# Designs tried in a protein design run: peptides against a protein of PDB entry 6PSE. Part 45

Target 1, 78 residues: chain A of PDB entry 6PSE
Amino acid sequence: PSEEEEYARLVMEAQPEWLRAEVKRLSHELAETTREKIQAAEYGLAVLEEKHQLKLQFEELEVDYEAIRSEMEQLKEA

## One batch from the design tools (peptide; aimed at target 1 E42 G44 L45, target 1 (a further copy) V47)

Design b2_p28_3_s4 (made by RFdiffusion4, then SolubleMPNN; from b2_p28_3, 10 letters changed)
Fold by OpenDDE base, seed 5:
Structure b2_p28_3_s4 (fold): chain B 78 residues (1-78), chain C 78 residues (1-78), chain A 28 residues (1-28)
Amino acid sequence: as target 1 above (78 residues)
Amino acid sequence: as target 1 above (78 residues)
Amino acid sequence: SFEEYRQRIRENPEDAFAILQEALADYE
């Protein structure tokens, strides 16, 4: 049987004490995993914001670079 | 009593049928939350990689910009 | 704004992943 089928059988045949312990275990894991999900999302958002700020700076530098490049090209052609 | 205390009491007083249903519910939620956590982490990593690439491009452009700026300054001083 | 997304995550932590996806869609 698959692990899932074996687990399902275990749950079906389990005594109340085991079931209560399993509920407690799963509740704890769910709470922990939920916190980790939130943290992952917050981190992703922070990195996205940093990337966005960097992109704005990059675009500004590109404008400045093209301005100087154009001026330099004109000076060399004169 | 707190919601946690009430839930704990419910678990302690619950019949096996309820407990089995709760195990199933929690298992399902844990699986979904775990998938979302993983996806969030993967997205965050992807954005981080993109940010890193952008940073490299920015640093390269800064070098090029400073080179042209320096050359321009020299031309203006001559 | 990014602060608005952070605030939404704080207010609706269960939707944190969906909120991140929304932000990603807006800025990528």
Scores: peptide ipSAE 0.406, ipTM 0.850, DockQ to the pose 0.888
OpenDDE base, seeds 1, 2, 3, 4: peptide ipSAE 0.401, 0.398, 0.398, 0.400; ipTM 0.850, 0.849, 0.849, 0.849

Design b2_p28_4 (made by RFdiffusion4)
Pose (drawn by RFdiffusion4):
Structure b2_p28_4 (pose): chain A 78 residues (1-78), chain B 68 residues (1-68), chain P 28 residues (1-28)
Amino acid sequence: as target 1 above (78 residues)
Amino acid sequence: LVMEAQPEWLRAEVKRLSHELAETTREKIQAAEYGLAVLEEKHQLKLQFEELEVDYEAIRSEMEQLKE
Amino acid sequence: SHIPSDEERREFFEKILEEEREKEEEEE
């Protein structure tokens, strides 16, 4: 029997004391995973923002580069 | 009376939590894999930005060298 | 795996935080 069918048998045939402990165990597991899930979403928003700021800083540098480059090309007529 | 015949509710709770835990895990993993992708994207962009900085310095110094 | 756009990933992250906030408000 696979671990899944063994567990299904355990839930449908185990005593209430065991069922209560499993409810409790899963409640802790869910609370912890919910905490991890939330931190992972916050981490995503933070790095998404960092990336956004970096993109703006990059496009700003592109403009400054073009302005100097545009003036140099003009100067090569001298 | 003996509504105490209620292992059926506990069994319903085990199943409910098991499913919620599974979906929460999927959302967590999915969120983590996205976070890694943004880091990879930001890394490529940081490398490109530092390249543009060097090129920018190269032609700020090449000009200014235009000196008369 | 396929990677969604920035906006889609932002909405996904914000949705997780929004649902958790609504759940906490209901529990209060």

Design b2_p28_4_s1 (made by RFdiffusion4, then SolubleMPNN; from b2_p28_4, 11 letters changed)
Fold by OpenDDE base, seed 2:
Structure b2_p28_4_s1 (fold): chain B 78 residues (1-78), chain C 78 residues (1-78), chain A 28 residues (1-28)
Amino acid sequence: as target 1 above (78 residues)
Amino acid sequence: as target 1 above (78 residues)
Amino acid sequence: MEIPSDEEIREFFEAILREEEERRRAAE
C-alpha cells in the first residue's frame, strides 16, 4: 500500500489519544507552513519591487546611452 | 476563552469521529498551504533570476556607456 | 513551465497576504 493508504489506515484505526496528538502536530505544521508561505510572499513582492526599480534605472541609462551615441555619431560625421 | 482555548477544549473533548475528520481537514489544508508555499518560492526564484539577468544587462550597458563617454570626451578634446 | 507575468506573480503574492489579513481580522 502507498504511504498515503497506510496513513489513512492508521488514522482510521487510531485511538483518541493518538488522534489528538496528530491534530496538534498537524496544527503546528500548518501554522509553520503558513508562516513560511507568508514570508515567501513578502519576499517575492520585495524582489518584484527591486526588479522594477532596476528596470527603471536601466531604461534611464538606455536613454542616456542613446543620447551620447547619437551625439558621438554627429561629431564623427562632422 | 480565546478561540485557541476553545479549540483546544474541543479537541480534548472530541469523539474519535470528529478527531479523524479534523485530521483529514488539517491534512488537506497543510497540503494546500504547502503547495502554495512551494509555488511562492518558485515564483520568487523566477523573479530573482530575471532581476539578476537585468542586472547583468545593466552592468554591460554601463560599461558600454562609459566607453562611449570616454571616446566622446577624447574626440571633443582633440 | 511557463513563468507567469510579473503582474500575475504579484497578484499571487498579494492574494496570500490578503488571505492572511482576512484570517487575522477574523481572529480579532
Scores: peptide ipSAE 0.596, ipTM 0.871, DockQ to the pose 0.932
OpenDDE base, seeds 1, 3, 4, 5: peptide ipSAE 0.595, 0.595, 0.596, 0.596; ipTM 0.871, 0.871, 0.871, 0.871

Design b2_p28_4_s3 (made by RFdiffusion4, then SolubleMPNN; from b2_p28_4, 13 letters changed)
Fold by OpenDDE base, seed 2:
Structure b2_p28_4_s3 (fold): chain B 78 residues (1-78), chain C 78 residues (1-78), chain A 28 residues (1-28)
Amino acid sequence: as target 1 above (78 residues)
Amino acid sequence: as target 1 above (78 residues)
Amino acid sequence: MEVPSDEEIRAFFEAILAEEAAREAAEA
């Protein structure tokens, strides 16, 4: 049997004391996992913002670079 | 009483049938939340990698820009 | 596996946070 099938059987045959403990365990794990999920989302959004700001800075530098490059090229060709 | 206290009391006083249903519910929610957490982590890492690559490109462009800027400044001062 | 667009990733993260906000509002 699969682990899932074995677990399902355990739940079905378990005594109330085990079931209460399992509810407590699962509730705790769910709370922790939810917190971690939220934290991951918050951090992900922060990184997206940082990447966006960096992209804007990069694009600005590209414009400045091309301006100087073009001026330099014009001076060298003259 | 807080919702947490009421829930704790419910779990403590619940019949096996309710407890089994609650284990099933919590297991399902935990599985879904875990999947979302993992997905969030994967996306976060992908964005971090993209940001890192962009940073490297930015730093390379800064070097190239300063080289041309310096050359231009030297030519203008001569 | 192709990485989703930044907009899709943003939407995913925002959905997680929106769900949390909705849960907190419902529990208040």
Scores: peptide ipSAE 0.589, ipTM 0.870, DockQ to the pose 0.878
OpenDDE base, seeds 1, 3, 4, 5: peptide ipSAE 0.589, 0.589, 0.589, 0.588; ipTM 0.870, 0.870, 0.870, 0.870

Design b2_p28_4_s4 (made by RFdiffusion4, then SolubleMPNN; from b2_p28_4, 12 letters changed)
Fold by OpenDDE base, seed 5:
Structure b2_p28_4_s4 (fold): chain B 78 residues (1-78), chain C 78 residues (1-78), chain A 28 residues (1-28)
Amino acid sequence: as target 1 above (78 residues)
Amino acid sequence: as target 1 above (78 residues)
Amino acid sequence: MAIPSDEERRAFFQAILEEEARRAAEAA
């Protein structure tokens, strides 16, 4: 039997005291995991914004670079 | 009494059938929340890596830009 | 698998936060 099947049997055969403890344990783990999920989402959004700002800066620099390169090319051809 | 206190009382007074159902519910929610947390972490890491690569490209372009700017300045001063 | 777009990832993160905000509002 899989661990999941064994756990399912345990839950089905468990006494109320064990079940109450398990509810408490699962509730605690769910709360912690939820907080971690939220933190990960907040962090992810922050990094996305940082990447976006960096991309804008990169694109601006690329335009400036091409402008100078073009001017340099014109000066060298004269 | 707070909702948390009421829930705690419910758990303490609940029959085994309700407790088993609650364990099942919480287990399911925990599994889903865990998957979402992991996915959020994976996405966040990917964005970080992409941002890092973009930063390297940006820094390389800055070096190239300064080189051309300096060369242009020298040509204009001559 | 195709790499998720920034918009897809953003939407995923936002959905998490919106869901939690909803839950918090319901609990208040």
Scores: peptide ipSAE 0.626, ipTM 0.878, DockQ to the pose 0.826
OpenDDE base, seeds 1, 2, 3, 4: peptide ipSAE 0.625, 0.625, 0.626, 0.625; ipTM 0.878, 0.879, 0.878, 0.878

Design b2_p28_5 (made by RFdiffusion4)
Pose (drawn by RFdiffusion4):
Structure b2_p28_5 (pose): chain A 78 residues (1-78), chain B 68 residues (1-68), chain P 28 residues (1-28)
Amino acid sequence: as target 1 above (78 residues)
Amino acid sequence: LVMEAQPEWLRAEVKRLSHELAETTREKIQAAEYGLAVLEEKHQLKLQFEELEVDYEAIRSEMEQLKE
Amino acid sequence: MTDEERAEFYLSILEKAGVAPKHHYSGL
């Protein structure tokens, strides 16, 4: 029997004391995972924002580069 | 009376939590994999930005060298 | 996926969890 069918048998045939403990155990597991899930989403928003700021800083540097480059090309007529 | 024959509710709770835990885990993993992708994207962009900085300095100094 | 789609996905997780976001994405 696989671990899944063994567990299914346990839930449908175990005593209430065991069922109560499993409810309790899963409640802790869910609370912790919900906490991890939330931190992962926050981490995502933070790095998404960092990436956004970096993109702007990059496009700003592109403009400054073009301005200097444009002036140099003009000067090569001298 | 004996509504105490209620292991059926506990069994319903075990199943409900088991499913919620599974979906929460998927959402967590999915959220983590996305976070790693942004880090990889930001890494590529940081490398490109530092390249542009060097090139920018290269032609700021190459000009100004235009000196008369 | 686009950044907007990832940001919406993260916000949807926080909204579902009943948690206000601490961070944000200015691209929205």

Design b2_p28_5_s1 (made by RFdiffusion4, then SolubleMPNN; from b2_p28_5, 12 letters changed)
Fold by OpenDDE base, seed 2:
Parts: C-alpha cells; sequence; structure tokens
Structure b2_p28_5_s1 (fold): chain B 78 residues (1-78), chain C 78 residues (1-78), chain A 28 residues (1-28)
C-alpha cells in the first residue's frame, strides 16, 4: 500500500485519543506552515521591489553612460 | 472564550467521525499550504538570483561609467 | 513566470492571510 493508503487506514481505525492528537499535530503544522508561507511571500515581495529599484537605477546609469560615451566619441572623432 | 479555546473544547468533546473528518480537512489544508509555501520560496529565490545578476551588471557598468567620466573630466580640464 | 505574476502570487498569499503588504509593488 502507498503511504497515503496506509495513513488513510490508520485514520479510519484510530481511537479518539490518537485522532485528537493527530488534529493537534496537524493544526500546529498548518499554523507553522502558514506562517512560513506568509514570510516567504513578504520576502518575495521585498526582493521584487529591491530588484525593481535596482533596475531603475541601472537604466538611469545606462542613460548617463551612453550620454558620456556619445560625447566622448564625438570629441575623439573631431 | 477565544476561538482557540472554543476549538480546543470542540476537539476534546468531538466524536470519532468528526475527528476523522477534521484530520482529513487539516491534512488537505496542510498539503495545499505546503505547496504554496514551496512555490513562494522558489519564486523568491528566482527573483533573488535575478537581482544578484542585475547587481553584478550594475557594478560593472559603474566601473565603466567612472572610467569614461574620469577620462572626460581629464580631457575637459586640459 | 514574470515578476508581475510572482508579485500577484505573493499578494494573493498575503491577502488570504489578511496581511497588508509593507511595500507598494510598482510592478503590478
Amino acid sequence: as target 1 above (78 residues)
Amino acid sequence: as target 1 above (78 residues)
Amino acid sequence: MSDKEKAEFFLAILKEAGVEPKNSVSLL
């Protein structure tokens, strides 16, 4: 049997005390996993914003660089 | 009573049929929440890697920009 | 996935949890 089938059988045959303990376990794991999911989402958004700001700075620097490069090229060709 | 205290009481007083259903519900929610957490982490990591590559490109451009800026300044001062 | 799609995914998680995002994501 698969682990899932074996677990399903365990749940079906389990006594109330085991079931209550399992509800408690699963509730705890769900709460922790939910918190971690939220933290991952918050972190992901922060990194996205940082990347976006960096991209804007990079694009600004590219414009400034091309301006100076073009001016320099014009001066060297004259 | 808090929702948590009320839920805890419900679990303590619940029949096996309710407990089995609750285990099934919590297992399902945990599986979904876990998938979402993992996916959020994967997306966050991808953005972090992209941000890092962009930072390296930005730093390279800064070096090139300062080189041209310095050369231009020297030519203008002469 | 695009950064926009990732942002939407993260925002969906936060919205479901009732958490307000700390930063405005201009990518949306």
Scores: peptide ipSAE 0.600, ipTM 0.881, DockQ to the pose 0.737
OpenDDE base, seeds 1, 3, 4, 5: peptide ipSAE 0.598, 0.598, 0.598, 0.598; ipTM 0.880, 0.880, 0.880, 0.880

Design b2_p28_5_s2 (made by RFdiffusion4, then SolubleMPNN; from b2_p28_5, 9 letters changed)
Fold by OpenDDE base, seed 4:
Structure b2_p28_5_s2 (fold): chain B 78 residues (1-78), chain C 78 residues (1-78), chain A 28 residues (1-28)
Amino acid sequence: as target 1 above (78 residues)
Amino acid sequence: as target 1 above (78 residues)
Amino acid sequence: MSDKEKAEFFYSILDKAGVKPKNSYSGL
């Protein structure tokens, strides 16, 4: 039997005291996992924004670089 | 009473059938929340790596830009 | 996935949790 099938059987045969303890355990784990999920999402958005801002700065520098490069090339060809 | 206190009372007074259903519900939500947490973490790491690579490229371009800028400035001063 | 799709995913996570995002992504 799969672990899932074994767990399902355990739940079906369990006494109320075990079931209450399991509800408490699962509720705790769900709360913690939910907090971690939220934190991961918030962190992800922060990094996305940082990357986006860096990309904009990179594109600006690239424009400036090409302008100077082109001017320098023209001077060398004269 | 807080929602948490009300829920705790509900669990203590609940019949086995309700408790089994609640275990099933919480197990399902925990599994889904865990998958979402993992996915969020994976996406976050991917963006971090992309940002790091972009930063390296930006720093390289800065070096090249400053070299040309300095050379151009020297030519204009002569 | 694009950055936009990742952002949408992160926002969806926060929305499901009923949490307002502390951080925003301007690249949308």
Scores: peptide ipSAE 0.702, ipTM 0.894, DockQ to the pose 0.961
OpenDDE base, seeds 1, 2, 3, 5: peptide ipSAE 0.699, 0.700, 0.699, 0.699; ipTM 0.894, 0.893, 0.893, 0.893

Design b2_p28_5_s3 (made by RFdiffusion4, then SolubleMPNN; from b2_p28_5, 14 letters changed)
Fold by OpenDDE base, seed 2:
Structure b2_p28_5_s3 (fold): chain B 78 residues (1-78), chain C 78 residues (1-78), chain A 28 residues (1-28)
Amino acid sequence: as target 1 above (78 residues)
Amino acid sequence: as target 1 above (78 residues)
Amino acid sequence: MSDKEKAQFFYDILKEEGVEPKNSFSGL
């Protein structure tokens, strides 16, 4: 049997005391995992915004660089 | 009582059939929440890497820009 | 996935949990 099938059998044959403990365990793990999921989402949004701001700065610098490069090229060709 | 206390009482007074169903429900929610957490983490890492590469590109452009800016400044001051 | 799609994914997670985002993505 798969581990899932074995677990399903365990749940089916378990006494109420074990089941209550398992509900408590799973509830705790769910709460922790949910918190971690929320944290991951918040972190992801922060990094997205940081990357976006950096991209804007990069694009601004590219414009300025091209302006100076073009001016310099014109001076060298004159 | 808090919702948590009410839930705890519910679990304590529940029949085995309800407990088995609750274990199944919680197991399912935990699996889904875990999948979403992992997915969020993967997306976050991808964005982090993209931001890092962009930062390196930005720093390279800054160096090149400062070189041209300095050369241009020298030409204008001469 | 695009950054916009990733952002939406993160927003959806937070919304499902009833959490107001502390961070926002302006690149939408």
Scores: peptide ipSAE 0.677, ipTM 0.895, DockQ to the pose 0.951
OpenDDE base, seeds 1, 3, 4, 5: peptide ipSAE 0.677, 0.675, 0.677, 0.677; ipTM 0.895, 0.894, 0.894, 0.894

Design b2_p28_5_s4 (made by RFdiffusion4, then SolubleMPNN; from b2_p28_5, 10 letters changed)
Fold by OpenDDE base, seed 2:
Structure b2_p28_5_s4 (fold): chain B 78 residues (1-78), chain C 78 residues (1-78), chain A 28 residues (1-28)
Amino acid sequence: as target 1 above (78 residues)
Amino acid sequence: as target 1 above (78 residues)
Amino acid sequence: MSDKEKAEFFLSILREEGVEPKNSYSGL
């Protein structure tokens, strides 16, 4: 049997005391995992914004670089 | 009483059938929440890597820009 | 996935949990 099938049997055959403990365990793990999920989402948004701002800065620098490069190229061809 | 205290009482007073259903519910929610957490982490890591590569490119362009800027400044001062 | 799709995913997580985002993504 799969671990899932074995767990399902355990739940079906379990005494109320075990079931209460399992509800408590699962509730705790769910709360922690939910908090971690929220943190991951918040962090992901922050990194996305940082990357976006860096991209804008990079594109601005590319424009400035091409302007100077073009001016320099004109001076070298003259 | 807080919702948490009310839930704790419900779990303590619950029949085995309710407890088994609650274990099943919590297990399902935990599995879904875990999957979403993992997905959020994977997306976050991807953005971090992309940001890092962009930062390296930006730093390289800054070096090249300063080189041309310095050369241009020297030409303007002569 | 695009950065926009990732942002929407992160926002969906926060919305489902009733959490107001501390961070925003201006690249949308």
Scores: peptide ipSAE 0.671, ipTM 0.895, DockQ to the pose 0.932
OpenDDE base, seeds 1, 3, 4, 5: peptide ipSAE 0.670, 0.667, 0.670, 0.668; ipTM 0.895, 0.894, 0.895, 0.894

Design b2_p28_6 (made by RFdiffusion4)
Pose (drawn by RFdiffusion4):
Structure b2_p28_6 (pose): chain A 78 residues (1-78), chain B 68 residues (1-68), chain P 28 residues (1-28)
Amino acid sequence: as target 1 above (78 residues)
Amino acid sequence: LVMEAQPEWLRAEVKRLSHELAETTREKIQAAEYGLAVLEEKHQLKLQFEELEVDYEAIRSEMEQLKE
Amino acid sequence: SEEEEEHQELYEEFIAKREEELEEEEEE
C-alpha cells in the first residue's frame, strides 16, 4: 500500500482523538506555509522594484552616453 | 443528543486543510521560482549597466582629451 | 480576514506582473 492509500485509510478509520491532532497539525503547517508564501510574494515585489529602478538608471545612462557620443562625432570634422 | 457522532466533521476538516495546504505550497513555490527569475534578470541587467558605465567613462575621457 | 485578503492581493499582483513580463518576451 502506498503512503497515500495508507493515509486515506487512517483518516476514514482513525479515532476522533487522532483526527483532532491531525486537524491541529495541519493547522500549524498551513499557518507556517501561508507565512512563507507571503514573504515570498513580498520578496518578489521588492526585487521587481529594484529591477525597475535599475532599468531607469540604465536608460538614463544611455541618454547621457548618446549626448556625448553625438558631440564627438560632430567634432571629427575638425 | 448524540450529535457527538461527529468524526465526520473532523474528517472533513482534515481534508479541507490538506487541500488548502497543498495549494498554499504551490503558490509559495511558484512565488519563489518567480523571485529567482527576477534575480537572474536583474543580474544580467546589472552586468549590462556596468558595461555601459565603463564605455561611458571611456568616451568621456576620450573627449576632454579633445583639448585645445 | 482583511489581512489575509491583502496578502492574497499582493500575491496576485506579483504573479500578474511576472506573467505580463513573460508574455511580452514571448511576443518579441

Design b2_p28_6_s1 (made by RFdiffusion4, then SolubleMPNN; from b2_p28_6, 18 letters changed)
Fold by OpenDDE base, seed 4:
Structure b2_p28_6_s1 (fold): chain B 78 residues (1-78), chain C 78 residues (1-78), chain A 28 residues (1-28)
Amino acid sequence: as target 1 above (78 residues)
Amino acid sequence: as target 1 above (78 residues)
Amino acid sequence: SAAARAAEELLEKFLAEMEKEEEEKKKK
């Protein structure tokens, strides 16, 4: 039997005391996992913002680079 | 009483049938929340990798830019 | 729960931004 099937049987045959403890355990884990999910999402958003700022900086540098490149080309041709 | 206290009382007074159903519900929510957490983490990692690649490109462009800038400065001073 | 809803909303925002970036990549 799979672990899931075994767990299901355990739950089905369990006494109220065990079940209450399991509810408490699962509630705690759910709360923690929910918090962690929030943290993961917040981190992702922060990285997205950082990447966005970096992209803007990159594009600005590209503009500056092309300007100097063009000026350099003109100077060399003269 | 807080919602948490009320829920705790409900769990304490609940019959086995309700408790089993609650275990099932919580298990399902935990599984889904865990999946979502993992997904968020994976996406965050992907964005981080993209940011890293962008930073490498940015740094390469900076090198090229400074090279041309320096050459330009020398030409203008001559 | 309120916390769960908040988590879902935040995750949705994150995923939406990811989708937006993918759409921009698709246009290029």
Scores: peptide ipSAE 0.158, ipTM 0.781, DockQ to the pose 0.743
OpenDDE base, seeds 1, 2, 3, 5: peptide ipSAE 0.149, 0.145, 0.131, 0.147; ipTM 0.774, 0.774, 0.764, 0.774; seed 2 fails the geometry check

Design b2_p28_6_s4 (made by RFdiffusion4, then SolubleMPNN; from b2_p28_6, 12 letters changed; failed a check: too like the target's own chain)
Amino acid sequence: AEEEERAQRLLEEFLAEMEREEAEKEEE

Design b2_p28_7 (made by RFdiffusion4)
Pose (drawn by RFdiffusion4):
Structure b2_p28_7 (pose): chain A 78 residues (1-78), chain B 68 residues (1-68), chain P 28 residues (1-28)
Amino acid sequence: as target 1 above (78 residues)
Amino acid sequence: LVMEAQPEWLRAEVKRLSHELAETTREKIQAAEYGLAVLEEKHQLKLQFEELEVDYEAIRSEMEQLKE
Amino acid sequence: HAFPELTDEELREFFETILEEEREKEEA
């Protein structure tokens, strides 16, 4: 029997004391995973923002580069 | 009376939590894999930005060298 | 697992949805 069918048999045939402990165990597991899930989403928003700021800083540098480059090309007529 | 024949509710709770835990895990993993992708994207962009900085300095110094 | 590729807007909505749904559960 696979671990899945063994567990299914355990839930449908175990005593209430065991069922209560499993409810309790899963409640802890869910609370912890919910905490991890939330932190992962916050981490995503933070790096997404960092990336956004970096993109703006980059496009700003592109404009400054073009301005100097445009003036140099003009000067090569001298 | 004996509504105490209620292992059926506990069994319903085990199943409910097991499913919620599974979906929460999927969401967590999905969220982590997206966070890694943004880090990879930011890394490529940081490399490109530092390249543009160097080129920018190269032609700021190449000009100004235009000196008369 | 495989998950879809998302634009920045969609990725932001995805992360904000997770936090919004958890807030709604806390407020309930």

Design b2_p28_7_s1 (made by RFdiffusion4, then SolubleMPNN; from b2_p28_7, 12 letters changed)
Fold by OpenDDE base, seed 2:
Structure b2_p28_7_s1 (fold): chain B 78 residues (1-78), chain C 78 residues (1-78), chain A 28 residues (1-28)
Amino acid sequence: as target 1 above (78 residues)
Amino acid sequence: as target 1 above (78 residues)
Amino acid sequence: MEFPKLSDEELRQFFQDILAREKAREEA
């Protein structure tokens, strides 16, 4: 049987004391996993913002670079 | 009593059938939350990688820009 | 697990949706 099937059987055959303990365990794991999910989402948003700011800086530098490049080219051709 | 205290009482007084159902519910929610956490983490890593690549490009452009700026300055002073 | 590639805006929405759902749950 799969681990899932074995677990299902365990749950079906379990005594109330085990079931209560399992509810407690699962509740704890769910709370922790939820916290981690939230943290991951917050982190993702932060990195997105950082990437956006970097992109803006990059685009500004590209404009400045092209301006100097163009000026240099004009001076060399004169 | 707090909702947590009320829930704890419910778990303590619950019949096996309710407890089994609660284990099933919590297991399902944990699985879904875990999937979402993993997804959020993977997306966060993807954004980090994109940001890193952009940073490398930015740094390369800065080097090129400073080179042209310096050359331009030298030409203007000559 | 394979997840679809999202645009930056879609990613932003994805993360915001996670946070919004959790906030709503805490307020309920």
Scores: peptide ipSAE 0.650, ipTM 0.887, DockQ to the pose 0.985
OpenDDE base, seeds 1, 3, 4, 5: peptide ipSAE 0.650, 0.649, 0.650, 0.650; ipTM 0.886, 0.886, 0.887, 0.887

Design b2_p28_7_s2 (made by RFdiffusion4, then SolubleMPNN; from b2_p28_7, 12 letters changed)
Fold by OpenDDE base, seed 5:
Formats: sequence, C-alpha cells, structure tokens
Structure b2_p28_7_s2 (fold): chain B 78 residues (1-78), chain C 78 residues (1-78), chain A 28 residues (1-28)
Amino acid sequence: as target 1 above (78 residues)
Amino acid sequence: as target 1 above (78 residues)
Amino acid sequence: MVFPKLSDEELREFFEGILAREAARRAA
C-alpha cells in the first residue's frame, strides 16, 4: 500500500487520543505553513516592485545613453 | 471563550468520526497551503533572479554611459 | 514541482490573490 493509503488506514483505526493529537499537529503545521505562504507572497510582491522600479530606471538611462551617443556621433561627424 | 478555546473544547469533546473528518479536512488544507507556499516561493525566486539580471545590465549600461559622458566632456572642453 | 511561467502582471495577481484570500479567511 502507498504511504497515503497507510496513513488513511492509520487514521481510520486510530483512537480518539491519537486523533486529537493529530488534529493539534495538523492545525499547528497549517498555521505555520499559512504564515510562510503569506510571507512568500509579500516578499514576491516586494521584489516584483523593486524589479519594476529598476526597469524604469534602466529605460530612463537607456534613453539618456542614446541621447549622448547620438550627440557624440554628430560631433564626430562634424 | 475565544474561538480558539471553543475549538479546543470541540476537539476535546469530539467523537472519533468528527475527529477523523477534521484530520482529513486539515490534511487537505495543509496540502493545498503547502503547494501555494512552494509556488509563491518559487515565483519569488524567479522574480529575484530576473531583478538580479536586470541590475547587472543596468550597471553595465551605467559604465558605458559614464564612459561616453566623460568622452563627451573631454571633447567639449578641447 | 513545476509551475507555469507567469508574466509580471500575472505574478502580481497571484501574490495579491494569496494575500486577499487570507485576509478574507481571517475576516470570516
């Protein structure tokens, strides 16, 4: 049997005391995992915003660079 | 009593059938939450990598820009 | 575990979606 099937059987055959303990364990893990999920989402948004700001800065610099490059080219051709 | 205390009491007084159902429910929610957490983390890392690459490109462009700016300044002063 | 590649906007929606669902759950 798979681990999942074995676990299912364990739950089915378990005594109330074990089941209560398992509920407690799962509740704790769920709470912790939920917190971590939220943190990951918040972090992801933050990094995404940072990337966006950096992209804007990059595009601005690219415009400035092309302007100077063009001016330089004109000066060299004169 | 708080909701948490009420829930704790419910678990304590619950019959095995309810407890088994609760284990199943919590296991399902934990699995889903875990998947979402992992997904969020992986996407966050991907964005972080993209930001890093963009930063490197930006820094390279800054170097090139300053080089041209400096050359331009020299040409204008000559 | 493999997840589909998302655009920046889709990523934003994904992350915000997580936060929104959790906020809703806490409010319920």
Scores: peptide ipSAE 0.669, ipTM 0.890, DockQ to the pose 0.977
OpenDDE base, seeds 1, 2, 3, 4: peptide ipSAE 0.668, 0.668, 0.667, 0.668; ipTM 0.891, 0.890, 0.890, 0.890

Design b2_p28_7_s3 (made by RFdiffusion4, then SolubleMPNN; from b2_p28_7 with H1M A2T E5K T7S T17E K25E A28E)
Fold by OpenDDE base, seed 2:
Structure b2_p28_7_s3 (fold): chain B 78 residues (1-78), chain C 78 residues (1-78), chain A 28 residues (1-28)
Amino acid sequence: as target 1 above (78 residues)
Amino acid sequence: as target 1 above (78 residues)
Amino acid sequence: MTFPKLSDEELREFFEEILEEEREEEEE
C-alpha cells in the first residue's frame, strides 16, 4: 500500500486521542507552512521590485549610452 | 474566547467522525499550502537569477558607458 | 515586510532550503 493509503487506514482506525493529536499536529504544520509560504511570497516580491528598479536604471543608462555613442560617432564621421 | 481557544475546545469535544474529517481537511490544506510554498520558492529563485543576469548586463554597460564618456570628455578638453 | 530583509545570497539560501526540505520529504 502507498503511504497515503496506509495513512488513510490509520486515520480510519485511529482512536479519538490519536485523532486529536493529529489535528493538533496538522494545524501546527499548516500554520508554519503558511507562514513560510507568505514569507517566500514576500521575498519574491521584493526581488521582483528590485529587478524592476534595476531594469529602469538599465534602460536609462542605455539611453544615455546611445546618446553619447551617437554623438561620438558623429564627431568621428565629421 | 479566541478563535484558537474555541477551535481547541471544538477539537477536545469532537466526535471521531468530525476528527477524521478534520484530519482530512487539514491534510488537504497542508498539501495545497505546501505546493504554494514550493511554487513561491521556485519563483523567487527564478527572479533572483533574472536580477543577477540583469545586474551583470548593467555593469557591463556601465563599463562601456564610462569608456565612451571618458573618451568624449577627453576630446572636449583637447 | 514583516520579515527581515535578506541579501541575495541569503534569499537564495532561503528558497533553496524550502526546496531542499521538500525533496527530502519526497524521498522519505
Scores: peptide ipSAE 0.584, ipTM 0.870, DockQ to the pose 0.901
OpenDDE base, seeds 1, 3, 4, 5: peptide ipSAE 0.581, 0.583, 0.583, 0.582; ipTM 0.869, 0.870, 0.870, 0.870

